# Ledger of designs, part 233: peptides against a protein of PDB entry 5KEZ

Target 1, 320 residues: chain A of PDB entry 5KEZ
Amino acid sequence: NVAIYNPFRPWWERYQPVSYKLCTRSGNEDEFRNMVTRCNNVGVRIYVDAVINHMCGNAVSAGTSSTCGSYFNPGSRDFPAVPYSGWDFNDGKCKTGSGDIENYNDATQVRDCRLTGLLDLALEKDYVRSKIAEYMNHLIDIGVAGFRLDASKHMWPGDIKAILDKLHNLNSNWFPAGSKPFIYQEVIDLGGEPIKSSDYFGNGRVTEFKYGAKLGTVIRKWNGEKMSYLKNWGEGWGFVPSDRALVFVDNHDNQRGHGAGGASILTFWDARLYKMAVGFMLAHPYGFTRVMSSYRWPRQFQNGNDVNDWVGPPNNNGVI

## One batch from the design tools (peptide; made by RFdiffusion4, then SolubleMPNN)

Design b2_p25_2_s2 (from b2_p25_2, 11 letters changed)
Fold by OpenDDE base, seed 3:
Structure b2_p25_2_s2 (fold): chain B 320 residues (1-320), chain A 25 residues (1-25)
Amino acid sequence: as target 1 above (320 residues)
Amino acid sequence: DPYFEYLAANWSKAFFDMKKKAYNS
């Protein structure tokens, strides 16, 4: 991915890929392979956050400032380490003046235009699908158990399916023959927008962002909410079917105050309430649970916003 | 839930603005 130095190595640089090389601030491919092997050998499975909707931001400077030193040029859409070129992006398909998503009530913009300047891959192209599948299959062959698909609402469900149909079975060294990768898709659907979580049920599980948002309001006792109202928690609260839901109290985005759920989201900063929420989630049978493991950073609020929300995990000069 | 309704109506903008600032700054 892009190595960003202003601010210094933020967490979100990981979501600006320039190649599919397994070479990042967390380590190289050999180290990753070693970790996966050691984890699998003791029954711990690895799921990869796969960024396949886009490459890096269109405004990033061209060069070799990347975690694996690969050259890239956002301006010309040149990513030779893949390789991708100008033919592999949706620049001509997006009809907005900026090239970015401007209206989230327009499903075509949401899927065909750039997410906040991130170069949008033309996932309708078999070439692009194949490159992504190759990346994911390499990970499968290493021994990962599945994937989180980042920014799934920005991809057409059919394109996702086409990629998933190219995936290998899991590595038989650790998984039963014929096992398929576990897929969960990040789709933010709180209602009121055209893209629905149900559009993606056919590809795998989806994130249920209503879970953390609603649970936060209840535990915080906002708007007269009571714990007793959780008796029909799950589908009774309008959530997706349990067998399609991946649930969580917070994630890396919304724990920083700007993601889906807003101020209702409980985080480790509110330790007591957070423990209550996580405890409830783990005790309740609804959905597939995900527990966040985060870190403290020097929060500095200006006009209600944390100016240090970019801070990544503890590191040694950018290396974790 | 008025708060949730507000979130549902405005979360995309807030989320988008956050990412836009981060990725294009």
Scores: peptide ipSAE 0.231, ipTM 0.814, DockQ to the pose 0.058
Fold by OpenDDE base, seed 2:
Structure b2_p25_2_s2 (fold): chain B 320 residues (1-320), chain A 25 residues (1-25)
Amino acid sequence: as target 1 above (320 residues)
Amino acid sequence: DPYFEYLAANWSKAFFDMKKKAYNS
């Protein structure tokens, strides 16, 4: 991914890929392989956060400022380490003036335009699908158990399916022969927009962002909500079917005070309430549960916003 | 739930603005 130095190595640089090479702030491919092996050997499975919707931002300077040193040129859509070229992006499909998503009520725009300037991959192309599949298959062959698909809302479900159909079975050194990778898709569906979580059920599980948002309001006792109302928690609250749901109290995005759920989201900053929420989630038989492991950072609020929300995990001069 | 309705109607814009600020600053 791109290496950002202003601010200094923010967490979100990881979501701006320039190659599918396994060299990042966390280590190189050999170190990753070693970690996966050691984890699998003790029954801990690895699921990769796969960024396959896009490459880096269109405004990032060309050069070799990347975690693996790969050259890239956003201006010319040149990512030779893949390789991708201008033919592999949706620039010609997006009809907005800015080239970015401007209206989330337009499903085509949401999927074909750039997410906040991030160069949008043409996932309809078999070439692009194959490059992504090769990346994911390499991880599968290393021994990962599955994937979180980042920004799935911004990809056509059929394109995702086409990629998934190219995936290998899991590594038989640790998984039964014929095992399929576990797939869950990040889709933010709180209602009111045309793209629905149900559009993606055919590909695997989906994130249920209503879960953390609603649970937060209940535990905070907002709007007269009561714990007793949780008797029909799950589908009874309008959530997706349990067998399609990946549930969580918070994630890295909404820990920073914005996004899906807003101020209702409980985080480790409110330790007591957060423990209650996580405990309830783990005890209640709805969805596949995900527990967040995060970190503290020096928050500085200005005009209601944390100016340090970019701060990444604890690191040694940028190395995690 | 008025609060939830507010979130549903405005979360995309808020999220987009946040991401835009983060990714392009």
Scores: peptide ipSAE 0.124, ipTM 0.758, DockQ to the pose 0.058
Fold by OpenDDE base, seed 5:
Structure b2_p25_2_s2 (fold): chain B 320 residues (1-320), chain A 25 residues (1-25)
Amino acid sequence: as target 1 above (320 residues)
Amino acid sequence: DPYFEYLAANWSKAFFDMKKKAYNS
């Protein structure tokens, strides 16, 4: 991914890929392979956060300022480490003046235009699908158990399906023969938008962002909500079917205060309430549960916004 | 920060929606 130095190595640089090389601040490919093997040998499975909707930001300077030193040129859409070129992006398909998503109520823009300047891959192209599948299959062969698909809302479900259809079975050294990768898709659907979580049920599980938002409201006793109302928690509250839901109290985005769910989201900053929410989540049978492990950062609020929401995990001068 | 903008764009006040099948007691 790109190496950003202003601000200094933010967490979100991880989500601006310039290659599919397993070479980041977290380690190199050999170290990753070793970790996966060690984890699998003791029954701990690895699920990779796969960024496949886009490459890095359009405004990032060209050069070799990346975690693995790979050259890239956003201006010319040149990513030779893949390789991608201008033919592999949706620049010509997006019809907005800026090239970015301008109307999030337009499903076509949401999927065909750049997410806040991030170069949008032409996932309709078999070449692009194959390059992504190659990346994911390499991970499968290493021994990962599945994937979180980042920014799935911004990809056509059919394109995702086409990629998934190219995936190998899981590594038989650790998984039963014929096992398929576990897929869950990040889709932010809180209602009122054209893109629905149900559009993606065919590809795997989806993130249920209503879960954390509503649970936070209940635990905080907002809007007259009571714990007794949780009697029909799950589908009874309008959530997706349990067998399609991946549920969580918070994630890395909404933990920073302005993500899906808003101020209702409980985090470790409110330790007691957070433990109550996580405890309830783990005790209740609805959905597939995900527990957050995070870190503290020096929050500084200005006009209601944390100006340090970019701060990444604890590091030594950028080295994790 | 593209992700900050992404978060802002996807922020919803759906948590204030009381139209649900709640159990009243």
Scores: peptide ipSAE 0.092, ipTM 0.569, DockQ to the pose 0.033
Fold by OpenDDE base, seed 1:
Structure b2_p25_2_s2 (fold): chain B 320 residues (1-320), chain A 25 residues (1-25)
Amino acid sequence: as target 1 above (320 residues)
Amino acid sequence: DPYFEYLAANWSKAFFDMKKKAYNS
């Protein structure tokens, strides 16, 4: 991914890919392979956060300032390490003046335009689908069990399906023959926008962001909410079907006080309430559960916003 | 739930603004 130095190596640089090489501040491919092997050998499965909607920001300077040293040029849409060129992006398809998503009530913009300047891949193209599939298949061959698809809301469900149809079965060294990768898609649907979680049910599970938001309000006793109201928790609260839901109390985005869930989201910063929420989630049968493992950073609030929300995870590989 | 309704109406903007600020910093 792109190496960002201002601020110094933020967490979000990891979501600005310039190649599909497995060499980042988290480690190199050999280290990753070793981890996957060790985990599989004791029955712990690995699911990869796959960033396949986009490449890096359009405003990033060209060069080799990346974790693996790969050259890239956002201005010309040149990513030779893949390779991608100007023909592999939705620049010509997006009809907004800026090239970015300007109206989230326009599903076409949400899917065809750049998310906050991130170069939007033309996933309708078989070439692009194949390159992504190759990346994911490499991970499958290493021994991963599945994927979180980042920014799925910004991809057409049919394009995702086309990619998934190209995926190999899981590695038979650790998985039964014919096993398929576990897929869950990050789709933020709180009911106020045209893109719906149900659009993606055919591809796998979907993140249910209503879960953490609603549970937060209940645990916090906001708006007169009571724990007794949770007797019909799940579909009874308007959530997606249990067999399509991936549920969580918080994620890395809303843990920072913005985005889906807002201030209702419980995090480790509110330790007591957070433990209550996580405990309830794990005890309740609704959905496939995900527990957050995060890190502490030096929060500094200015005008209600944490100016240090960029701080990345603890790392001793600051040079790479 | 008024708070949830507020979130539903404004979360995308908040998310976009946060990401835009972060990525362009």
Scores: peptide ipSAE 0.169, ipTM 0.768, DockQ to the pose 0.059; fails the geometry check

Design b2_p25_2_s3 (from b2_p25_2, 11 letters changed)
Fold by OpenDDE base, seed 4:
Structure b2_p25_2_s3 (fold): chain B 320 residues (1-320), chain A 25 residues (1-25)
Amino acid sequence: as target 1 above (320 residues)
Amino acid sequence: DPYEEYLKANWSKWFYDMYKKMLNA
């Protein structure tokens, strides 16, 4: 991915890929392979946060400032380490003046235009699908168990399916023969938008953002909510079917005061309430659970926004 | 933050839903 130095190595640089090479702030491919092997040998499975909707931001300077040293040029859509070129992006498909998403009530725009300037891959093309599948298959062959698909709301479900149909079975050294990768898709659906979580049920599980938002409201006793109202927690609260839901109390985005759930989201900053929420989540049978492991940073609020929300995990001069 | 607009949109959506619920209570 792109190496950002202003601010200094923010967490979100990981979501600006320039290649599918396994060189990151956390190590190289050999180290990753070693980690996956050691984890699998003790029954810990690895799921990769796969950024396949886009490459880096269109305004990032061209060069070799990347975690694996690969050259890239956002201006010309040149990513030779893949390789991608201008033919592999949705520049001609997006019809907005800016090239970015301008109206989130337009499903076509949400999927065909750039998410906040991130170069949008043409996932309708078999070439692009194959390059992504090759990347994911390499990880599968290493021994990962599945994937979180980042920004799935911004990809057509059919394009995702086409990629998933190209995936190998899991590595038989650790998984039963014929096992398929576990897929969960990040889709923010709070209702009232044209894109629905149900659009993605055919590809795997989806994130249920209503879960953390509503649970936070209840535990905080906002709007007259009570714990006793959790009796019909799950589908009874309008959530997606349990077998399609991935549930969580917080994630890396809304932990920083943004995204679905707003101020109701509970985090480690509110330790007592957070433990209650996580405990309830783990005890309740609804959905597939995900627990957050995070870190503290020096928050500085200006006009309701944390100006230090970019701060990444503890590191040694950028190396995690 | 490369997701600022995306996150703000969903943040706003949450607030609108919350306010609507409060007004209809």
Scores: peptide ipSAE 0.029, ipTM 0.543, DockQ to the pose 0.044; fails the geometry check
Fold by OpenDDE base, seed 3:
Structure b2_p25_2_s3 (fold): chain B 320 residues (1-320), chain A 25 residues (1-25)
Amino acid sequence: as target 1 above (320 residues)
Amino acid sequence: DPYEEYLKANWSKWFYDMYKKMLNA
């Protein structure tokens, strides 16, 4: 991915890929392979956060400022390490003036335009699908158990399915023959917008963002909410079917937020309430549970906003 | 309720604004 130095190596640089090389802030491919092997050997499975909707931001300077030193040129849409070219992006498909998503009530914009400037891949193209599948299959062959699909809301479900249909079975060294990768898709659906979580049920599980948001309000006793109201927690609260839900109290995005979703979200900063929420989540049968492991950073609030919300995990000069 | 309506209306915008702020810093 792109190496950003202003601010210094923010967490979100990870989500600006320039190649599918397993050479990142976390280490190189050999180290990753070793980790996966060691984990699998003791029954711990690895699920990869796969960023396949987009490449890096359109405004990033061309060059070799990337975690693996690969050259890239956002301006010309050149990503030779893949390789991608201008033919592999949705620039001509997006009809907004900016090239970015401008209206989230327009499903076509949400999927065909750039998410905040991130170069949007043309996932309708078999070439693009194949390059992504090759990346994911390489990981599967290494021994990962599945994937989180980043920014799934911004991809057409059919395109995702086409990619998933190209995936190998899991590595038989650790998984039963014929095992399929576990897929969960990041989709933010709180209602009121045209894109629905149910659009993605056919591909795998989806994130249920209502879970953490609503649980936060209940635990915080906001808006008159009471713990007793959790009696019908799950589908009874309008959440997606349990067998399609991946649930969590917080994630890396909403623990940094404010206003809608952000304010109610419980995090490790509110240790007591957070433990209550996580404990409840783990005890309750609804959904597939994910527990967040985060880190402290020097929060500095200005006008209600943390100016250090960019701070990445503890690192050694950008290397984790 | 008002909170639910607020979430429905502003969640995507909230994320958009947050990401835009970060990516253009």
Scores: peptide ipSAE 0.144, ipTM 0.762, DockQ to the pose 0.056
Fold by OpenDDE base, seed 5:
Structure b2_p25_2_s3 (fold): chain B 320 residues (1-320), chain A 25 residues (1-25)
Amino acid sequence: as target 1 above (320 residues)
Amino acid sequence: DPYEEYLKANWSKWFYDMYKKMLNA
């Protein structure tokens, strides 16, 4: 991915890929392979956060400032380490003046235009699908158990399916023959917008963002909510079917939020309430549970915004 | 529910602002 130095190596740089090489701040491919093997050998499975909707931002300077030293040129859409060219992006398909998503109530813009300048891959092309599948299959062959698909809301469900149909079975060294990768898709659906979580049920599980938001409101006793109302928690609260839901109290994004998506979210900063929420989540049968493991950073609020929300995990001069 | 209405009206903007920071850094 792109290496950002201002601010110094923020967490979000890893969501701006310039190649599919397994060479990042977390380590190189050999180290990753070793980790996966060691984890699998003791029954711990690995699921990869796969960024396949886009490459890096269009405003990033061309050059070799990347975690694996690969050259890239956002201006010309040149990513030779893949390789991708201008033919592999949705520039001509997006109809907005800026090339970015301008109206989130327009499903076509949400899927065909750039997410805040991130170069949008033409996932309708078999070539692009195949390159992504190669990346994911390489990980499967190493021994990962499945994937979180980043920014799934911004991809057409059919394109995702086409990629998934190209995937190998899981590595038979650790998984039964014929096992398929576990897929869950990041779809932010809090209502009020055209793209729905149900659009993606056919591809795997989806993130249920209503879960953490509503649970936080209840535990905080906001808006007159009471814990006794949790009797019909799950589908009774308008959440997706349990067998399609991946649930969580917080994630890396809404942990840093101050608006609608984050104000009610419980985090480790509120230890007592957070423990209550996590305990409830683990005790309740609804959905597939994910527990957050995060870190503290020096928060500095200015006008209600944390100016240090970019801070990544503890590291040694940028290397984790 | 006023909170739900607030979420529907503002959550996209919240995420947009978050990602905009990524672009402009």
Scores: peptide ipSAE 0.145, ipTM 0.758, DockQ to the pose 0.057; fails the geometry check
Fold by OpenDDE base, seed 2:
Structure b2_p25_2_s3 (fold): chain B 320 residues (1-320), chain A 25 residues (1-25)
Amino acid sequence: as target 1 above (320 residues)
Amino acid sequence: DPYEEYLKANWSKWFYDMYKKMLNA
């Protein structure tokens, strides 16, 4: 991915890929392979956060400032380490003046235009699908158990399905023969926009963002909410079917959020309430649970926003 | 529920603003 130095190596640089090489600030491919093997041998499975909707930002300077030294040129859409070229992006398909998503009530823009300047891959193309599948299959062959698909809301479900159909079975050294990768998709659906979580049920599980938001309001006793109202927690609250839901109290994004992004969301910053929420989540049968393991950073709020929301995990001069 | 309406109206906007901030840093 792109190496960002201002601010100094933020967490979000990981979501600006310039290649599919397993070479980042966390280590190289050999180290990753070793980790996967060691984890599998003791029954711990690895799920990769796969960034496949886009490459890096269009405004990033061309060069070799990347975690594996790969050359890239966002201006010309040149990513030779893949390789991708101008033919592999949705620049001509997006109809907005800026090339970015301008209206989130337009599903076509949400999927065909750039997410805040991130170069949008043409996932309708078999070439692009194949390059992504090759990346994911390499990981599968190493021994990962599945994937989180980043920014799934911004991809057409059919394109995702086409990629998934190209995937290998899991490595039989650790998984039963014929096992398929576990897929869960990041989809933000709180019921007010055209793209629905149900659009993605055919590909795997989806994130249920209503879960953390609503649970937060209940535990905080906002709007007259009571714990007793959790008797029909799950589908009874309008959430997606349990077998399609991945649930969580918080994630890395809404830990840094405000308003819709985090007002009700409970995090480790509110330790007592957070423990209650996580405890309830783990005790309740609804959905597939994900527990956050995070870190503290020096928060500085200005006008309701944390100016240090970029801070990544503890590191040694940028290396994890 | 006013809060629910707020969430529906502003969730994607929040993410957009956050990511824009990150890319412009």
Scores: peptide ipSAE 0.178, ipTM 0.777, DockQ to the pose 0.058; fails the geometry check

